# Peptides against a protein of PDB entry 2N1D: the designs that were tried, part 18

Target 1, 169 residues: chain A of PDB entry 2N1D
Amino acid sequence: EVKVKIPEELKPWLVDDWDLITRQKQLFYLPAKKNVDSILEDYANYKKSRGNTDNKEYAVNEVVAGIKEYFNVMLGTQLLYKFERPQYAEILADHPDAPMSQVYGAPHLLRLFVRIGAMLAYTPLDEKSLALLLNYLHDFLKYLAKNSATLFSASDYEVAPPEYHRKAV

## One batch from the design tools (peptide; made by RFdiffusion4, then SolubleMPNN)

Design b1_p10_8_s3 (from b1_p10_8, 6 letters changed)
Fold by OpenDDE base, seed 1:
Structure b1_p10_8_s3 (fold): chain B 169 residues (1-169), chain A 10 residues (1-10)
Amino acid sequence: as target 1 above (169 residues)
Amino acid sequence: LLEELKKFLK
């Protein structure tokens, strides 16, 4: 398995996220105030502002596109707790053609990096390409950590209504 | 912690 290290600053949030959903029976408010697309765009712009070369910019764009694609593929099958399944079903019904990167936000994006390593293990990448990708993934995670105060907040969650509890079991 | 969290995601 390819190991993707989550910054220590963000690990407590993953626990809080789990707690909010699983133990406190809350749901992340959807559609997100700041969706995954927006977060990735901000990251790309942040990298561009550092005076990167054309090659660097191209690489960033490719990484952003890759993260987005992986997120959209994995959200429904890999990144949701059982309690969130009814909410996801509702989102699909209301927005059948929308990519989930336009609906979900930072907490679910962070969950991707808990799982993405296993997926990358099956990707036919040479060692150099994989190392480069990992560097960018870690760079992006550092960016999330830097902006964690604005990206991760318990106030973005809300207690699920009683009718939701009944259907979620 | 991360490995443990992976077990939570179900």
Scores: peptide ipSAE 0.072, ipTM 0.768, DockQ to the pose 0.030
Fold by OpenDDE base, seed 4:
Structure b1_p10_8_s3 (fold): chain B 169 residues (1-169), chain A 10 residues (1-10)
Amino acid sequence: as target 1 above (169 residues)
Amino acid sequence: LLEELKKFLK
């Protein structure tokens, strides 16, 4: 198993996110006010502003692209709670060609990192590439933690209506 | 915690 460590600052959020959805029967407001694409773009720009060389910038861009790809692949199959499935179905119906990185936001992006380690285990990466990737993944997670006040908020969730509850449970 | 959360993501 490839272990990806979630910052301690964000672990409570994962629990709150789970609680909001599963126990309180709330839904994250979609489309996200700040979607995954924007978050990744901000991260890339942040890294660029820190004086990256061409090679470092390339690496950041590749990592951003990779995170985006993994997110778009995994969102529908691995990152949603059962209660969120009807919402996802509606999104697919309304936006069949839109990548989910343009719809979902930080909470779902964070969920990716709970699962991504297992996915990387299926990817044939050399030791050097894997180490570099892990370093950037952890760096990105630190970025999320640093900006958690603006990225994670229970106010971005809303109680699902009764009609939704009936079809989701 | 993470392993527990993984079990919830279903």
Scores: peptide ipSAE 0.077, ipTM 0.777, DockQ to the pose 0.031
Fold by OpenDDE base, seed 3:
Structure b1_p10_8_s3 (fold): chain B 169 residues (1-169), chain A 10 residues (1-10)
Amino acid sequence: as target 1 above (169 residues)
Amino acid sequence: LLEELKKFLK
């Protein structure tokens, strides 16, 4: 499989995220105060402001669009813990036409990069294109690490109400 | 750690 390395600064957050949901029975507050769309937009603007030369094969906007698409496809089937399934069903019922990148936020976006490597392994990309894509993905992860103080917080989670626990059997 | 975390995501 394609190896995507998560920055060491973000690995503890993945553990905290798992603990909040699975062991503490909390839920990420939805809709997110800062959703995936806005995070990706901020990244794109950040790259633009630094004046870095865009690679001919992969522009920042294309990478952002790709991340968004993968997130929207994978969220419901691969990025949720079992305890989060009832919440997801409620979101789908309340927002049937909204992409999940407009609902979910940074923690779920980070989970994408735990899974995306296996998906990219079967994408028809040549060696050079794949290497370039991986460089952008790692660059984005580094951006998340740099802004982790504002993007990842336990205060964005809340204890699930008793009614939810009855549904989450 | 990543491989272990993948096992948690269920």
Scores: peptide ipSAE 0.076, ipTM 0.779, DockQ to the pose 0.030
Fold by OpenDDE base, seed 2:
Structure b1_p10_8_s3 (fold): chain B 169 residues (1-169), chain A 10 residues (1-10)
Amino acid sequence: as target 1 above (169 residues)
Amino acid sequence: LLEELKKFLK
């Protein structure tokens, strides 16, 4: 298994996120006010503003594209708690052609990095390429940590209505 | 912690 280290600042949020959903029976407000696409775009722009090299820009773009693709593939099957399944079904019905990176936000994006290591283990990357990828993933996670105050908030969740509880087993 | 969170994600 490929280890992806979550910044210590974000580990408590993963627990809070789990608690909000599974124990407090809340749902993240969808569509997200700031979706995964916009977060990744902001990161890419941030990196480009900090350093201007063609190779660096290319690498950032590839990493952003990769994160987005992995998120869109894994969201429905790997990144949702059971309580969120009815909401996901509603999203699919309302946004049948939209990638989930345009619907979901930072909390679900962070969940990706809890799972992505196992998926990367099956990716045919040489040691150097994998190390570079991991460096960028960790760099992105540092970015999330730096901007955690604006990206992660309990106010983005809401108590699920009784009707939802009846649908959610 | 991460392994525990993986367990929760189901």
Scores: peptide ipSAE 0.069, ipTM 0.768, DockQ to the pose 0.031

Design b1_p10_8_s4 (from b1_p10_8, 6 letters changed)
Fold by OpenDDE base, seed 1:
Structure b1_p10_8_s4 (fold): chain B 169 residues (1-169), chain A 10 residues (1-10)
Amino acid sequence: as target 1 above (169 residues)
Amino acid sequence: LLDKLLSFLK
């Protein structure tokens, strides 16, 4: 299996995220105050400011675009806990044409990287291509870890009302 | 879609 290593400082957050939703029955506030699009944009700008060559900047932009697209496709089917499904349905109704990368934020984006390794295991990639992809993914994850204090917070979650509990069953 | 993501990196 292809392993996408999650930085150690982010692993506790994944547990907290799971706990907040599945055990404490809370929901991440949507639309996110800082959505996936903005996070990816900030990352791209960060890389640009570090003095990358034109080719490297292009590569980063492509990675960002790919992550965004993959997130938008995978969010509804792969990245949600069962308790979050009614919320997702409401989002689709209220924002039918908006990509989910404009609605969801850092916690759900991080979930993508938990799943992506297993998907890569079934993708026919040569060693060089796989290594390149992993390097980009790990670099982005390091960026998330560096900015974790501003990207991940339990205060972005709220207890779901009783009405929500009933429809979430 | 994963293939698309990978194609961006190649």
Scores: peptide ipSAE 0.027, ipTM 0.681, DockQ to the pose 0.159
Fold by OpenDDE base, seed 5:
Structure b1_p10_8_s4 (fold): chain B 169 residues (1-169), chain A 10 residues (1-10)
Amino acid sequence: as target 1 above (169 residues)
Amino acid sequence: LLDKLLSFLK
């Protein structure tokens, strides 16, 4: 398994996220006020503003594209708790052609990095490419940690209405 | 912790 280290300051958030959804029966408000696309765009711009070579800029764009693709592929099948399934179904019905990176936000994006390591273990990447990718993934996670106060907040969740509870058994 | 979190996402 490929080890993707989550910053220590973000690990508690994953637990809080889990608690809000599964125990407190809350839902992340969708569409997100700041979606995954915007977060990735901000990261890319942040990296580009730091004085990158052409090669580094290319790498950032590829990493962003990769994260987005992985998120869009894995969100519906790998990153949702059972309680969130009805919400996801409603999103699909209302926005059938929209990528989930335009709907969901930072908490669900962070969940990706809990799973992505296992997925990367089966990708045909050479050792050098994998190391480079891991460096960027960790760099992105550091970025999330740096901006965690604005990206991760319990105020972005709300108690699910009674009608939702009835169909979320 | 990560292993535990993985189990949460089932």
Scores: peptide ipSAE 0.034, ipTM 0.725, DockQ to the pose 0.031
Fold by OpenDDE base, seed 3:
Structure b1_p10_8_s4 (fold): chain B 169 residues (1-169), chain A 10 residues (1-10)
Amino acid sequence: as target 1 above (169 residues)
Amino acid sequence: LLDKLLSFLK
């Protein structure tokens, strides 16, 4: 497995996210006030504004596109707790053509990086390319940590209504 | 999810 290190600043949030959903039976408010697409766009613009964009393989735009694609593929099958599945089904029914990167936000995006390492292990990348990709993934995670105060908040969750509990597992 | 999460926290 390819190791993707989560910044220490974000580890407590992963615990809080899990607690809000699984123990407190809350749901992240959807559609997100700041969705994955916008977070990735802000990151890309941030990198460009600092003059730190390179033209090598897996440049910022390519990395952003890759993260978005992985998120959209993995959200429904890999990134949801069981309690969130009815909510996801409702989103699919109401917005069948919308990518989930336009619906979900930072907490679910962060969950991707808990899983992405295992997926990358099966990607046919040479050592040099993989190292470069990992550097950008870690750089993005560092960006999330830097902006964690605005991206991660328990106030973005709400207690699920009784009607939801009846359909949830 | 939780199992993998816990492994990262340790």
Scores: peptide ipSAE 0.027, ipTM 0.682, DockQ to the pose 0.028
Fold by OpenDDE base, seed 4:
Formats: structure tokens, sequence, C-alpha cells
Structure b1_p10_8_s4 (fold): chain B 169 residues (1-169), chain A 10 residues (1-10)
């Protein structure tokens, strides 16, 4: 397996996220007040403001596009806890043409990076290409950690209503 | 699946 290192600062959040959903039976409020598209856009702009070369800017844009696409593909099938499935179904019904990167936010985006390593293991990347990709992914994760106070909050979750509990069981 | 993510590597 390709190891994608999650910053230590974010690991506790993954636990809290799991606890909020699975143990406390809460749901992340959707649509997210700050969706994945916005987070990725902010990251790209942040990298641009750091004085990157044109080539680096291009690479960042490609990484952002890739993360977005990967998120949109994997969200429904790989990134949800069982308790979240009814919510996802409702989102699909209400917004069938909307990419999930416009609906979900930072917690679910972070979950992607827990899974992406295993997916990369199936890709025949040469050592140099893999290292480069990993560097960009780690850079983005560091950005998430830097902004964790604003991106990850238990206040973005809410107790699921009784009717949800009934259909989630 | 990884096309966009890996496009800059090509």
Amino acid sequence: as target 1 above (169 residues)
Amino acid sequence: LLDKLLSFLK
C-alpha cells in the first residue's frame, strides 16, 4: 500500500468525525457551508500567492482537479459511514446533477486521504511520479492542518432527527 | 480514474 501520511494534527479529527457520526448519530450539515470546491480553490489561490512558478501553478491546478474528481467519484461508495447513507440518498434525489464536491465539506474530504493510498497502489506509477504526487498530496494535507480550526468543527454536525434514525436502522 | 490527478505527471 502507498502510504499517505495524515498530519498528526488531523488524526484526532478523524476520530471525532467517526464518533460524531457513528457513536453520537449526528450528521454533517449539508450542503456544507464551505464545500470541497471552495477548499480546493482556496488552496490553489494560497499556493499561487506564495510565488510559485508557472509550472508549479499548473501542477497545483492539476492536483486540485484530480482531488476534486477523485472525491466526486469516491464519496458515495468509499467515504461514507453506514449511518450517512440515507443522507447521501436524499442529496442525490434533491441534487442529482450536482457534484458532491459542491455539497460536502472538509471532514469528508479528509476521509478521502485515508483511502487514496490504497487506490494509488493499483496505479502503475514510476517511483519519481509517485513521489511527486505524494509530495503534492502531503502539501495539501498540511494546508488542511494549518486551517483545521476553521475547517473542522463539531458544530457543523447536528443530531439526526427521529425520522432519520428510523430509516437509517 | 486517476487521469486528472496524474495528468501533471505526464
Scores: peptide ipSAE 0.031, ipTM 0.696, DockQ to the pose 0.161

## One batch from the design tools (peptide; made by RFdiffusion4, then SolubleMPNN)

Design b1_p11_1_s1 (from b1_p11_1, 5 letters changed)
Fold by OpenDDE base, seed 4:
Structure b1_p11_1_s1 (fold): chain B 169 residues (1-169), chain A 11 residues (1-11)
Amino acid sequence: as target 1 above (169 residues)
Amino acid sequence: SKVLELIEKLL
């Protein structure tokens, strides 16, 4: 399969994220103070500031667009823990036409990369394109790791009220 | 969940 390696710096966060949601019964505060769209935009601008050529800029933009699309497609069906389902339903009710990349943030975006490798296996990408994509995905993950202090924080979660617990059973 | 399963495999 296509394997996307998560930086070691971010693996503990995946555990913390899981623990916050499933064990501590907390929810990520939505809408995110820094949503996926913003994170991807910052990444693209970061790459541009590093002296990208036209081709490199094109590649970055394509990768950003792809990540956004994958996230928006997969968030509701693949990236949520059961405990988060009522929250997601509320988001859909309140913002039916909003892409989830405008609502969710870094923790959920990171979850995408745990799953994205398997999704890429279903795409008819040639070897060169796949290699390039993987390189940028890893580059993006490295970017997330570099900015992890501002992107990942337990303070962005809050304890769900008892009323929510009943809905999440 | 699917995410949890994948995370467990990753870790």
Scores: peptide ipSAE 0.026, ipTM 0.651, DockQ to the pose 0.028
Fold by OpenDDE base, seed 1:
Structure b1_p11_1_s1 (fold): chain B 169 residues (1-169), chain A 11 residues (1-11)
Amino acid sequence: as target 1 above (169 residues)
Amino acid sequence: SKVLELIEKLL
């Protein structure tokens, strides 16, 4: 299995995210005020502003596109707690054609990186390409950690209403 | 939850 290292700064957030949903019965507010698409766009622009070469920029764009694709594929089946399933169903019903990267935000994006390593193990990438990809993924995670104060907040969650609680249990 | 299981592995 391919190991994707989560920055130590973000590990406590994963616990808080779990606690907010599983124990406190809260839901991340959807659609996100800052969705995955915007986060990835900001990252790409951030890298671009650092004076990277054309090849570097191309690689960043490919990584961003890849992260987006993986997120959209994996969100519904692998990144949700059971308590979040009714909310997801509602989102699908209301926005059947919308990619989930336009709906969900940073907390769910971070969850992707807990799971993505196992998926990468089955990709037809040579050792060099995989190492390069991992470097970019870690770079992106570092970016998330750097901006964690604005990307990860308990205020983005809300207590689920009683009718939802009954539905989810 | 699969997510929780993986989170626990990170702790």
Scores: peptide ipSAE 0.026, ipTM 0.648, DockQ to the pose 0.027
Fold by OpenDDE base, seed 3:
Structure b1_p11_1_s1 (fold): chain B 169 residues (1-169), chain A 11 residues (1-11)
Amino acid sequence: as target 1 above (169 residues)
Amino acid sequence: SKVLELIEKLL
């Protein structure tokens, strides 16, 4: 098993996110004001401006592309609470050709890193390549932690309407 | 670690 460590600063947010959805019956407002694509783009630009981390085996753009791909594949089947399923179905019906990285935002992106470790365990990467990838993933998570005040907010959620509650049986 | 395990079960 590949272990991806979540920064301590972001662990309380995962609990708040769960509470907002499952207990308070709220939904993250979609489409996100700042979607996953834009977050990843900002990270890439941030790394480029610093010119600090440059590795032979992995480029920042490749890491960003990989995160985006995993997110788009896993969102619908691995990253949603049961209460969010009707909302996801509506999004698919209205935007069948749109990648979910253009619809969802930071909270759902963070959920990816809770699950991604198990997926990476079955990749054909050698030990050195896997270690390098993990370093990039941890670096990205640290970036999310540094920008958590602007990326994670309960104000991005709203109480689901009565009509939605009837669908979420 | 306990929080991560809880969230992993809830997702």
Scores: peptide ipSAE 0.029, ipTM 0.670, DockQ to the pose 0.026
Fold by OpenDDE base, seed 2:
Structure b1_p11_1_s1 (fold): chain B 169 residues (1-169), chain A 11 residues (1-11)
Amino acid sequence: as target 1 above (169 residues)
Amino acid sequence: SKVLELIEKLL
């Protein structure tokens, strides 16, 4: 399988995210105040502001588009804990035509990178192209780590109400 | 990473 390295700064957050939801029975507030689309847009603009060439800008845009697509495909089936399933069902009912990248935020986006490696193993990319893609994915993850204080916060979670808890068990 | 493997199993 293809290994995507998660920055050491973000590994504890994955544990905290799991703990908040699975153990503390909290839910990430949806729709996200800062959704995946906006995070990816900010990253692309960040790269552009640093004086990237046209070729580099194109590559960044393609990577952003790819991340968004993978997220939208994988969110519902691969990136949710059991406790989050009722919330996801409510989101689908309330936002039937909205891509999940417009609803969910940084924590769920980070979860993608735990799973994306296995999916990339089936992509028809040569070794050099795959290495380049991985470099950009790692670059994006470094961006998330750099901005982790604003992107990842326990205050974005809330205790699920008793009614929800009954549905989730 | 054992941590990532654990998270993968939890997802």
Scores: peptide ipSAE 0.029, ipTM 0.669, DockQ to the pose 0.026

Design b1_p11_1_s2 (from b1_p11_1, 6 letters changed)
Fold by OpenDDE base, seed 5:
Structure b1_p11_1_s2 (fold): chain B 169 residues (1-169), chain A 11 residues (1-11)
Amino acid sequence: as target 1 above (169 residues)
Amino acid sequence: DKVLKLIEELL
């Protein structure tokens, strides 16, 4: 399969994220204070500020658009732990027309990169295009790692109320 | 990767 390498700095967070939700029965606060759209926008602006050529800017925009699309498609079916399902249902009811990239934040975005490799393996991309995409994905992940202190925090989670436990378990 | 495999299985 296509291997998307997640920075070592972010791997512990994936475990902490899982622990917070599955074992500590906490939920990420929604809507996110900094949603996926905002994170991607910041990344794009960061890349554009580096003095890239027009072609590179175009490529960044396409990559950002792709990540957003993949996230919005995969969030509900691939990126949630079982304990998060009731929360997701509530989000859909409260925000029926909002893309999930406007609701969820960095932790769920990072989860995308756990799954995206397998998805890309079955995507009809030529070798050159795939290599280019992977380079940008890795670049984005490095960006997340660089900004991990502001993007990933246990303080963004809270203990689910008793009513929620009755729904989820 | 053990960590990624674990998360993949738990999601």
Scores: peptide ipSAE 0.387, ipTM 0.925, DockQ to the pose 0.026
Fold by OpenDDE base, seed 3:
Structure b1_p11_1_s2 (fold): chain B 169 residues (1-169), chain A 11 residues (1-11)
Amino acid sequence: as target 1 above (169 residues)
Amino acid sequence: DKVLKLIEELL
C-alpha cells in the first residue's frame, strides 16, 4: 500500500469540505474561479522561480501532468460525495469535452490525495521511482498548505437551490 | 489516520 501523507494544516479543511457539502447541503461554485489547471500551473511556476533543480528522473512538468491526469480520471468516480452527483451530471451535459481539471478547484484536488495512494499501488514503478514521485506529491501538498488561505474558503460554496434538492433525491 | 479514514469512507 502506498501512503500519501496529508499535511496536518489541511486535514481540518477536508472535514469542513465534507460538512459544507453533506451536512449544510452546499455546492462548490462551478466552474471554479481558480481551477485545477491554474493551481498546477502556479505550482510549476513557483518551483521554477525557486531555482531548485528537479531530480533527473522527475521534472515538475511531468509531476503536474501526472496529477492532472489522475484528477481527470478519478474525479467522477472517486472524488465526489453523493450530494454532488447531480451537479457533476449537469457539468458533463453542459461541458462534454472539457476536462474536469478546467472545471473543479482546490477542494476537489485535495480530495484526490485521499484516494491517489490506492491507485499508485498498481502503477509499474520501481521503489526508487515511487519514492521520488511521493516526494513530489508531498511537496505539492506542502504548497497547498502554504497557500491554503487563498485556495480553501467556505465562501466558494453556495447553498444548493430548491430545484437541486428535488433532483438530488 | 482517523480523519483520512473518515473522508475515505464518506467519498
Scores: peptide ipSAE 0.387, ipTM 0.926, DockQ to the pose 0.026
Fold by OpenDDE base, seed 2:
Structure b1_p11_1_s2 (fold): chain B 169 residues (1-169), chain A 11 residues (1-11)
Amino acid sequence: as target 1 above (169 residues)
Amino acid sequence: DKVLKLIEELL
């Protein structure tokens, strides 16, 4: 199994995120004010501003593209709590042609990294490529941790309306 | 990791 280490600073957020949704019956406001696409773009620009070489810049872009693709594939099937399913259905109806990376934000993106390790285990990568990928994934997670104050906030959640409760439970 | 395992199971 491929293990992706989540920064210790972000682990409490995963718990808070779960609590907000499942126990407090709140929903992350969608479409996100800062979607996954923009977060990844900011990361790429951040890496570029740090003086990356051409090769490093290429690698960052590939990693960003990969994260985006994995997110879009996995969101609906693996990254949602049961309570979020009706909301997801509404999103699909309202945004039928939009990738979920343009709708969802940082909390759901972080959830990806809880699951991505298992998916990577089935990806045919050589040892060197896998190590490089993991390094970039961890680097990205460090970036999320560095910017956690702006990316992860309970204020981005709202109490689901009574009508939602009735259809969700 | 207990936290990650828990969240993984709750998703």
Scores: peptide ipSAE 0.382, ipTM 0.924, DockQ to the pose 0.026
Fold by OpenDDE base, seed 1:
Structure b1_p11_1_s2 (fold): chain B 169 residues (1-169), chain A 11 residues (1-11)
Amino acid sequence: as target 1 above (169 residues)
Amino acid sequence: DKVLKLIEELL
């Protein structure tokens, strides 16, 4: 199995995210004020601003594209707690053609990295390519940790209304 | 990792 290491700084947030949703019965506000597309774009621009080579920029763009693709594929089936399923259904109904990377934000993106290692284990990548990919994934996670104060906030969640509780149970 | 294992199980 491919192991993607989550920065220690972000592990408490994963717990808080779970707590907000599952125990406090809150929902992340959708559409996100800062969606996954925007986060990835900011990361790419951050990397480019550091004076990387053309090859480095190309690699960053490919990684960003890959993260986006994996997120869009996995969100609905792998990255939602049970309590969030009705919300997801509403999003699909209201925005049937919108990629989820344009709807969801940092907390759900972080959840991807809890699952992505197992998925990469089944991806036909050579050892060198996999190592390179992992380096970029860890680099991106470090970026999330560095910007965690702005990306992860309990204020982005709200208590689900009673009518939501009825459909979620 | 206990935290990650917990989240994996809860998702």
Scores: peptide ipSAE 0.373, ipTM 0.922, DockQ to the pose 0.025

